# Designs tried in a protein design run: peptides against a protein of PDB entry 6RGO. Part 262

Target 1, 392 residues: chain A of PDB entry 6RGO
Amino acid sequence: MALKLLGFNQDATCFSVISSNKGVTIYNCDPFGKCFELEKSTSNDEELDFLVEMLFSTSLIAVVDKTIGASKRKKLKIVNTKRKATICELTFPHEIMDVIMNRKIICVVLKSDQIFVYDISCMKLLRTIDVRGEKLKSTSKFRNSEAVGDIGVRVSLSTDNNSILCYSSYSKSDKENAPLNDIVVFDALKCIQINVLPAVHQSNIVCIACSPDGMLMATASEKGTIIRVFKTIDTENDEPILVNEFRRGSRPSRISEMKFNHDNTLLACVGESDTIHIFALPVTTTEADANEDDTLQQSSHSLSSSINGLQYISKGLANRFGKIIVSKIPTQSQQRHVAYIKIPENAKYRIGFPKDTTNTIHICGEDGNYLVYSIPRNEVGPCTLVKSNTFD

## One batch from the design tools (peptide; made by RFdiffusion4, then SolubleMPNN)

Design b2_p21_7_s3 (from b2_p21_7, 9 letters changed)
Fold by OpenDDE base, seed 3:
Structure b2_p21_7_s3 (fold): chain B 392 residues (1-392), chain A 21 residues (1-21)
Amino acid sequence: as target 1 above (392 residues)
Amino acid sequence: NEELIKEAEEILEKLEKLAKE
């Protein structure tokens, strides 16, 4: 059967798939098994396409049927899985490209480069963000939206209640073909823009991940060779907003998904390559005032890779164009993965981090494999397979 | 988990009421 992966929920307790014969199926990870099915509404041999976003392991899901006709592709359904019932339906002016949620917020991304932000508790519209409308204020030429193929606005939302939304925006460059290479950081609850990161890559951003707490974000361009990690909020101490730069590889390869683990110590990425890469993040020890006493010499060999080379030359040229935040990190200071998983060539995989085990990763493939891996702590190497299950 | 399940059930019940009004 042809499987299409929809992905893991926020805590990697469930994952969703499309089966050509069954429709949407949701699996529980532990104990492994089918927990929900949305039956195929049509007997036609049409290729099924859906968006499904699940609120953790709850009975609340958002569903978009993208299979048949322009009308269904504009409809968001809130479904109670326990009752197998549509509770409410929203219709949008344009095709839905993405849906993300947490306990407070639903964000709906349209093909028009609009983001609709809703309060989940009442489905009240809080904000419409028009990413093109901002571009039009800066660049006089309306390019008709229809000709931009696989390049659209990318979004990520924090899984916590702070509801930090990161999205890609068009650079203010006078070029008629401004890339989607800026990032906006947005408080989705207050509906306030809190930061703008200009030109974080040279090409369009195709993948964004927000940390669970919303304090970090990771970005990858269409080249997929470099992953950058940024603080979402400017710290008063003039600390560098760019905290990490990782090299996935030397060859271009699209990254389809990135995830932080729940304690912000690991960043995983997956895409068109035969390898899932896992990177270690420096633990930002907030200097909590360690009062003196307890001498427990845990020799944490922190691989303090002395990133001594991030001299942010804050040359105080307050030029009218926003601070070029991307210092050229020397190619030699680019960190590699600390761990990896080999996957079959041309198999699409999705990734998730379970909450209770920060050194475990869940993966699922369009090959029908659900796999649990242990991440090595003290060595650079392959992850160890702990559990495997199959689904159809 | 139980708190999240309860919160989602309360949201779904509220949305079902609002969709009938």
Scores: peptide ipSAE 0.561, ipTM 0.940, DockQ to the pose 0.910
Fold by OpenDDE base, seed 5:
Structure b2_p21_7_s3 (fold): chain B 392 residues (1-392), chain A 21 residues (1-21)
Amino acid sequence: as target 1 above (392 residues)
Amino acid sequence: NEELIKEAEEILEKLEKLAKE
């Protein structure tokens, strides 16, 4: 049967899939099993497409029926899984491209490059963000969306109550074909723009991940060779703070998903390649007051790989148009993965980090495998398979 | 988990009331 992965929830306690014969199924990760099923309403051999966003492991989900020919691609349903009932329905002027949520906020991304921000507690509209802005409304060239892979607005939301929204934005170029290579950082609760990171890649941004606390953001372009990690709020000399630059590979390959673990020590990425890559982030030791005493010389041979803190002198090459391009890290200072998982070629996988186990990663595939891996911390190498389950 | 489940149930009940008005 053809499976389509929808992904993990915020804490990787559940994942959702589309089965061609059954419709939408939600699985619990531990104990492993089906926890919810939404039956297919039509007997037709139509390729099913859905968005499902879960509020953690709760009975609240957001559902969009994206099936081709369905009049429902503009409708967001809030569903109570315990009652198997639609509680409310919102209709949008354009097709829904993405839905993200936390305990406070739902964000709905439209094909029009609009982001609708709602208070989840009452479904009140807090803000409409128009990513094209007023000047670009006159160029009615909707990109002909027939290309499988249309470069739309990408979003990520912090899983905490701060509700930091990161989204891709069009560069301030007078060109009709401005790339989606700027990032905006937005407080979704206060409805204020916090920061703008200009030209974080040379091409369109296709993947964004916000850290659970909203303090870090990872970005990848269409090339998928380099991942950049930025601070979301802080700036140095009015310039974006680049914390890390990771090399996924030398060959171009699309990154479909990135995730931070709960303590911001790891970043994982998955996509069209045969490899999930896991990168180590520098632990910001909060200088807890080093009170004096206990001399326990545990000679932890910290593999001080010389993290030469290359102070990224952002020599903003002011291109002729006054845009600062984030200075490329010299290829020699690009960090590689610390761990990896091999996956079947051409299998789509999704990733999630469980909250309680910072050295564990959950993955699921359109091949019907749910896998739990242990991440090595002391050596660079493959992850170890801990648990495996199958689903249909 | 229990607090989140309760908060989500309260949200769903409130939204169900607002959708009937």
Scores: peptide ipSAE 0.574, ipTM 0.941, DockQ to the pose 0.898
Fold by OpenDDE base, seed 4:
Structure b2_p21_7_s3 (fold): chain B 392 residues (1-392), chain A 21 residues (1-21)
Amino acid sequence: as target 1 above (392 residues)
Amino acid sequence: NEELIKEAEEILEKLEKLAKE
């Protein structure tokens, strides 16, 4: 059967799939098994498409029927899975592209590049963010939204109660074709903009991950070769703090999903490549144990001289192109993965990090595999398969 | 986990009341 993956919930305790014959199925990860099924509402041989966002392992889900030709593509349903009942429905002016939630907030992304922010406890609209609104003052031309493929506003929400929303925005360029390469950091509870990271990539951002605590975010462009990790809230001299720059690969490949683990020590990415990459983040060692003054005076005197030459050329051309965040990280210090998982090239995979096991990753594939891997701590290498289950 | 389940049930019950008013 053709499976389509919807993804893991916030803590990787459940994942959702579309089965062409059954509709939506939610699986529990441990113990492994079906916990909810949403039957296909139409007898037609139409390719099923849904958004399903689950509030952790609870009975609260948000559902959007995205099936082609369906008038329902503009409807968000809140469903009680225990009662198998729609509790409320919201209708939007445009097609729903994405839905994300935590304990406090639901964000709904529309094809119009609008983000609707709701208080989950009452479904009250807190904010409408118009990502085009700053740009619509200049160019009334409806981009024929048909020809530019899967490029839209990307969002990620912290899984904690701080409800830090990261979203892609259009760079302030007079060009009709400004890329979605800015990031806005938004407090979804207070409805305030916290930070703006201008031009974090040269091309459109296609993937964003927020850390569970909302303190970090990862970004990838349509090239998918470099992943950048930034602080969300903290700034240094009113400039964005680039924490890490990771190289996924040398060849362009779309990244479909990124996730932080619960303690912000690991970042995983998956996409069109045969490899899930896992990167280590620097643990901010609290200053306590820095007392071992291991005075290894290794006299690495000599290599300082040659790097000075490349700094001079960049000053002159910077004025006309918006301040691209030039990697402050030397291209030679671009960290590669610390761990990896090989996956079938033709199978889409989704990733999730369980809360209680920071060195474990859950993955599921459109091949019908649910896999649990252990991530090596001390060695660069493959992850070890710990558990496998199949689903249909 | 139990607290989350309870919080979600309370939300769902509240939303069900608000949808009937």
Scores: peptide ipSAE 0.546, ipTM 0.938, DockQ to the pose 0.872
Fold by OpenDDE base, seed 2:
Structure b2_p21_7_s3 (fold): chain B 392 residues (1-392), chain A 21 residues (1-21)
Amino acid sequence: as target 1 above (392 residues)
Amino acid sequence: NEELIKEAEEILEKLEKLAKE
């Protein structure tokens, strides 16, 4: 059967798949098994496409039927999985491209480059963000939506209650073809812009991950060779703080998903390559506890020793034109992965980090494999397979 | 998990009520 992966929920306790014959199936990770199924409403041999966003391991899901020819691509359904019932339905002016949620907020991304921010508790619209409208003040020409392929507004939402929304925006360059290479950091609860990170890549941003706490964000461009990690809220002299620059590879390859683990110590990425890469983040020791003299020689050979060479090159060359050129971290200071997983070529995989085990990663493939890996702490190398299950 | 499940059920019940009004 053709499987299409929808991904893991926020805590990697469940994942969603589309089966061509069955419709949407949600699997529980532990114990492994089907927990919900949404049957195919039509007997047509049409390739099923859905968005499914699950609120953790709860009975609340958001569903969009994106099947080609379906009049439903503009409809968001809130479904109670225990009742198998649609509780409410929202209709949008444009096709829904993405849906993300946490305990407080639902964000709906439209093909129009609009983000609709809702209070989940009442489905009240809090904000409409018009990512094009900010550009239209500079450039009168609507990009005909037909010609530029799979490049749209990308979003990521913190899984905490702070509800930090990171989204890609168009650079303020007067060029008609400005790339989606700016990032906006938005407080989705207060409906305020917190920060703007200009020109974080040279090309369009195709992948964004927000940390669970919303304090960090990772970005990748269409080249997928470099991943940048920034602070979301904190700035240094009104400039964005680049925390890390990771090299995924030398060859261009699309990154489809990135995720932080729950303690912000790891960043994983997956995409079109045969390899899931896992990067270590420096533990931001808050400088506060430097005073207590307690000589506990716990020889935690933390991988921290190799990270001490990150001179904060905060020297953004402010070129004369007010463009913060995010200074390319010298290629010598670009960190590689600390761990990796080999996956089949051309198999689409999704990733998730479980909450309770910071050194464990869940992955699932369109090949029907659900795999649990242990991430090595003290060495650079392959992850160890701990558990495997199959699904259809 | 139990708190999250309960919160989601309360949200779903509230939304079901609001959709009938």
Scores: peptide ipSAE 0.561, ipTM 0.941, DockQ to the pose 0.908

Design b2_p21_7_s4 (from b2_p21_7, 8 letters changed)
Fold by OpenDDE base, seed 2:
Parts: sequence; structure tokens; C-alpha cells
Structure b2_p21_7_s4 (fold): chain B 392 residues (1-392), chain A 21 residues (1-21)
Amino acid sequence: as target 1 above (392 residues)
Amino acid sequence: LEEDIKEAEEIEEKLEKLAKE
């Protein structure tokens, strides 16, 4: 059967899949098993397409039927899985491209490059962000977005209550073909733009991840060779702070998903390559935990010497036009993965980090494998398989 | 977990009220 992965929930306690014969199935990770099934509403042999976002381990899901011909691609359903009931239905002017949520906010991304921000508690519209309208105010020419097939606005939301929304925006370039290579950081609760990171890549951004606390974001372009990690809120001399630049590979390969772990020490990425890459982030020592054991200091010293090379890069060459060209970190100072997982070629995988174990990663594949890996702490190498389950 | 369940139950109850109006 063709499986299509929808992904993990925010804490990687559940994952969602589309089965061609059954419809949407949600699996619990531990104990492993089916926790919910949404039956196929259509008898047609049409390829099922859905968006499903689950609110952590709760009975609340957001569902969009994106199946071709279903005429439901503009309708968001909020469903209680325990009651098997639709609680709320919202209809949008355009096709829904993405849905993200946390305990406070639902964001709905439309094909029109609009982001609708809702208070989840009452489904009240807080803000409509018009990413295209912002572009039109900054650039004289309408690009018909219809012609750029798979390139749209990308979003990521912090899983905490701060509800930091990161989204891709169009660069202020006089070029008819302005790329989606700016990032906007937005407080989704207050509906305030916090920060703008201009031209973080040379090409369109295709993947964004926000950290659980909203303090970090990772970005990848269509090339998928370089991942950049920035601070979301903090700036240095009104310039964006680049924390890390990671090299996924030398060959172009699309990154489909990135995730931070819950303590912001790891960033994982997956995509069209045969390899999930896991990168180590510098631990920001908050002064408060200074009382526990001296043993972690030795590993920080070796990373700190490479970080001192990155501090020289915060002197963005502000060109005469205030465009922060993220200075090309010399290829020699680009950090590599600390761990990896080999996956089958042509199998799509999704990733999630569980809350309770910062050195564990959950992965699931369209091959019907749910796998739990342990991440090595003290060496660069392969992850160790801890648990495996199969699903259909 | 208990707090997250309670917050979600409160969200569900609010949304169910909204769907009846």
C-alpha cells in the first residue's frame, strides 16, 4: 500500500500517516499502536492527500482534505478524536498549503501566500499576514505565484506558549523574481513583528524550523547544502545573529524537515537524501545551572574554539544599502553532522524529538517503519537503533 | 501531561461552545 507521512506531533509522542485504503491513521509512539483512524470519505481510487496537525498528545487535531477533486482543500476541520466529531470548520478563500499549531495558536498558510493566525481557544482570527502584499509594497511587479509550482511561504511555530512564528518572506530585490529568502520572526500572540532576517540564503527557503522555546531558528534553501541557525529575537548592533552554519552535504538535495530537540542542543534534518543528519548546537550556559558537575566543561572547550571563529562572522558586511549579506562562512568553518542515520533510498522519512530523552530521535518512513534511535554524545558516528515497529 | 490534557479539554470545551453558536 502507498503510505504518505504527515509527520510527528510537537513532542514526538504521536505520528500521522495516510494509508491509501484506510485514510488517516494516527499512531502513538509509546506504547506503539493506533490511537485514531479517520476513514476515507470517498470510494474513489484518488490519491489521498491530507494535512493533519495534532495538538501534542491530545484529542484535538486539525485536518484538511487536500485530495484532488474533493473541493475541501479550502476547509480546515478541528476534530475531537475521542468523540470522532468535527468541533469547528473554517473555510478559506484559497487552498490551504500548511497548518501549524501549539497550545495557543493555529497558523493556516494559504496558496495566496497569506498566513491566518488564530487563537486556538476560541478560533478568533488574530492576524492575517499577507506575505505577497508586503512584497508588492516593497517591489513594483506582481509575480504570479501560480508559475512557481512547489515554492511557497514556509512557516514554523515554537511549541511553547510564547508562540514565536518564523516565516519566509520575499526579499526586497528589484528583480521580477525576488526569492523567498528573507525570514520574518513574529510574535503570534501579540501580533507583532519582532525581527527580519534579510537574504539568509541565495535561493528560496524551502525548510524552516523554530526551536521549542522560539529562541532559535534553522533555515535551508532549495540547494539544501547549508543549514543556517539564527537567534530569533536577539540582535547584535541591529544585525541578525548567526549561531551556526552546518554543511549537510556537497550535493544539492532538498531538505523536507528540520527539528530541534527540546533543550536546543541538537538539530536534525531529513529530505531526499539517504541520510538523516544530526548537528550539535552550542549549549548556551545560562548562569543558573553552574552548580552541577565539571565533566561537561571539557567538551565545551573544543566547540568554543570553533565558535570563536563564528564570532568574527557577526561583522556582517553591511553593504552601503544595509543588506546583511550573511558573509559566506569559509567552507572550512562549516560544521558537519555529529551523528547520522542511514535511511532507504527514495523512502520519505519524518523526524521528531521526544521531550523526555534529549539524545533520542524518533523517525518514521513511508516504508512503514517507525524507528527510535539513540544519538551518540561523545563521538561522531551513526546513531544506534533502540526500538523498531512497523505500521501499514 | 495532566496540565496539557486539562488545557486541551478546556480548548475542546470552548470550541464545542463556539460550534453550537
Scores: peptide ipSAE 0.057, ipTM 0.713, DockQ to the pose 0.770
Fold by OpenDDE base, seed 5:
Structure b2_p21_7_s4 (fold): chain B 392 residues (1-392), chain A 21 residues (1-21)
Amino acid sequence: as target 1 above (392 residues)
Amino acid sequence: LEEDIKEAEEIEEKLEKLAKE
C-alpha cells in the first residue's frame, strides 16, 4: 500500500501518515501505537492528499483535504480527534499550500503567496501578509506552472509562545522572475515585522526551519548543498548575523525538511538523498550565572573548532545585469555534519526531535518504518539505532 | 503534558463556543 508521510508534531511525540486504504492515521511515538484515524469518505481510487498540522500531543488538529478534484482544497478544518468532530471550518479564496501552528497562532499559506495569521484561541484573523506586495499584483500573471512547482512561499514558526514566524519573500528586483530568496522575520502575536534578511541564497528558498525559541533560523535553497543558520532578531552593522554555514553535500539535492533540537545544539536535515545529516551548533552559553567558586578543573576537551564568527557580508553587488550576487562565503568556513543516518534511496523520510532527550532523533519513512536513533556527541559518525517499529 | 492538554482543552472549548454562535 502507498504510504504518504505528513510529518511529526512540534515535539516529536506523534507523527501523521496517509494510507491509501485507511485515510489519515496519527501514531504515538512512545508508547508506539495508532492513536487516531480519519477514515476515507470516498471509495474512489483517487490518490489521497492531505495537510495535517497537530497541536503537540493534544486532540486538536488542523486538516486540509488536498485530493485532486476535491472542492475542499480551500477549506481548513479544526478537528477534535477525541470527539471526531469539526470544531471550526474556514474557507480561503485560494488553495491552501501549508498550515503551521503553536499554542497561540495558526498560519495558513495560500497559493496566492498570502499568509493568513490567526489567533488560535478565537480563530480571529490578526494579519494577512501579502508576500507579493501591492505593486506586484498587477503584473504577476499567476505562474501557470502546471508543474506543482517547488517554488512558493515557505514558512516556519517557533514552537514557543513568542510565535516568531519566518517566511520567504521576493527580492526587490523589478524582474518578473524575482527569486524567493529574502527572509522576513515576523512577530506573529504583535503582527510586527522585526527583521529582513535580504538574498540569503542565490536561488529560491525551498526549506526553512525556525528554532523552538525563535532565536535561530536555518535556510536551504533549491540547490540544497548549503544550509545557512542566522540569528532572527539581532543584526551587526545593519547586516544579518550568519551563525553557521553547513555543507550537506557537493551534488544538488532537495532538502524537504530541517529541524532544530529543543536546546538549539543540533540541526537535522532530510530530503531526496540517502542520508539524514545532523550538524552541531555552537552552544551560546548565556554568561548569566558565572558565580565564582567551584574550581573543578574537569578538562572537558571542548572541541574549540575555531568558529570564526562569520559576519555575513550581504554585499549585494548589483552587477551590471541586476543580479544580486550573494557574496560567496569562503568555502573554508563551511562545516560538515557531525552525525548521519543512512536511509533507503527514494524513500521519503520525516524528522523530529523529542523535547526531553536532546541526543535522540525520531525518523519515519514512507517505507513504514518508525526509527529512534541516538546521536553521538563526542565523535563524528553514524547514529546508533535504539528502537524500531513498523506501521501500515 | 497535563498543562499542554489543559491549554488545548481550553482552546477547544473556546472554538466550540464560537462555532455555536
Scores: peptide ipSAE 0.160, ipTM 0.783, DockQ to the pose 0.836
Fold by OpenDDE base, seed 3:
Structure b2_p21_7_s4 (fold): chain B 392 residues (1-392), chain A 21 residues (1-21)
Amino acid sequence: as target 1 above (392 residues)
Amino acid sequence: LEEDIKEAEEIEEKLEKLAKE
């Protein structure tokens, strides 16, 4: 049967799949098993396409039927899985491209490059963000929405209650074909723009991940060779907003998903390559004033690769060309993965980090495999398979 | 609509209880 992966929920306790014969199925990870099924409404052999976003382990899901007709593709349903009932139905002016949520906020991304931000508790519209509307003030030519292939606004939302929304925006460059290579950081609760990161890549951003706490953001472009990690908030201390630059590979490959673990120590990425890459983030030890005494010389060789190579381009040129946040990090200072998982060629996989085990990763494939891997702590190498299950 | 909102509120209350345990 053809499976299509929808992904893990926020805490990797469940994952969702489309089965061509059954419709949408939700699996619990532990104990492994089917917990919900949305029956196929049509007897037709039409290729099923859905968006499904779960609210953690709750009975609440957001569903978009993308299978048939332009009308359904514009309709968001909020469904209680226990009652199999539609609680709320919203219709949008354009096709829904993405839906993300946490306990406070639901964001709906449209093909029009609009983001609708709702309070989930009452489904009240808090904000409409028009990513094109900012561009229209600078460049009069609407790109006809028809020629927008796989390039659209990308979003990520913090899983915590801070509800930090990161989204890709068009560069202010006078070029008619400005790339989606800026990032906006937005407080979705207060409806305030916190930060703008200009030109974080040379090409369109195709993948964004926000950390669970909203303090970090990872970005990848169409090239998928470099992943950059940024602080979402400007620190008063002139600290670099760019905290990491990771090299996934030398060959271009699309990254489809990135995830931080729950303690911000790991970043995983998956995509069209035969390899899931896991990168270690430097733990920013806030120097808490640990008083004098206990001399336990645990020589943790923290590979503090001193990112000495962030040459602050001197304060003087910042006035004419907006803060060039991306200093040319020397290619030699680009960190590699600390761990990896080999996956079948051409198999699409999704990734999730469980809350309780920071060194465990959940993965699921369109090949019908649900796999749990242990991430090595002290060595660079392959992850160890801990558990495997199959689904249909 | 009101019953379904009330169920979403019961889900929130259950989620708040599960977040306090």
Scores: peptide ipSAE 0.051, ipTM 0.675, DockQ to the pose 0.062
Fold by OpenDDE base, seed 4:
Structure b2_p21_7_s4 (fold): chain B 392 residues (1-392), chain A 21 residues (1-21)
Amino acid sequence: as target 1 above (392 residues)
Amino acid sequence: LEEDIKEAEEIEEKLEKLAKE
């Protein structure tokens, strides 16, 4: 059967899938099994498309029927799965592109590049963010967004109660075709912009991940070769802090999803490539265990000479294009993955990190595999398969 | 909605307890 993955919930305790025959199915990860089914509203042979966002392991889901021809593409339903009842229905002026939530906030992304921020407890609208309206009223004609259907505003929300929202915004360029390569960091509860990271990539941002605590953000462009990790709130001399720059690969490949683990020590990415990559983040050493001065005398001598050449070229071109965040990290120090998982080519996979096991990753595929992997800590290598289940 | 969220949070807490047992 054709499966379409909707993804994991915030803590990777559940995942959602669309089955062409059954509709939406939600699986529990442990114990593995079906926990909810949403039947098709129509008997038509139309290709089903849904957004389903679950509130952790709760009975609360947000649902959008995105099926082609459906007038429902503008309608958000909040459903209690235990009661099998619609609690709330919201209708938007434009098609819903994405829905994200935590225990406090629901964010609804529209095809109009608007983000509607709601207090989940009462479904009160807190803010409408107009990502286009921050551009001057240049009559950007409706880009016939039919052809490049995949470039829109990207969002990620912290899973904690701080509700840090990261979203892609258009660069301040007088060009009609300014890329979505800025990031705005927004306190969704207070409705305050905290930070702006200008031109974090040269091209449109297609994937964003916020850490569970909202303190870190990962970004990838349409090239998907470099992943950048920034601090969200903290700035150094009013400049964004680049924490890491990871190289996924040398060949362009779209990244569809990124996730931090619960303690911000790992970042995973998945997409069109045959490989899930897992990167290690620098642990902020709390001062305590600094005593084992294991003097690995890495002979620092010889690599000093070649770094000088690349500094000169950057000064001249910076004036006409807005301040691109040039990697403060030397290209030679671009970290590779510390771990990886091989996945079938052409199978879409989704990733999730469970809360209690920071060295474990959950993955699920459109091939009907739910897989649990252990991540090696002491060596660079493949992840070890711990558990496997199948779904249909 | 607040009651449904609270009921949902109480379910999550019960599931977390059952997973620790």
Scores: peptide ipSAE 0.046, ipTM 0.676, DockQ to the pose 0.082

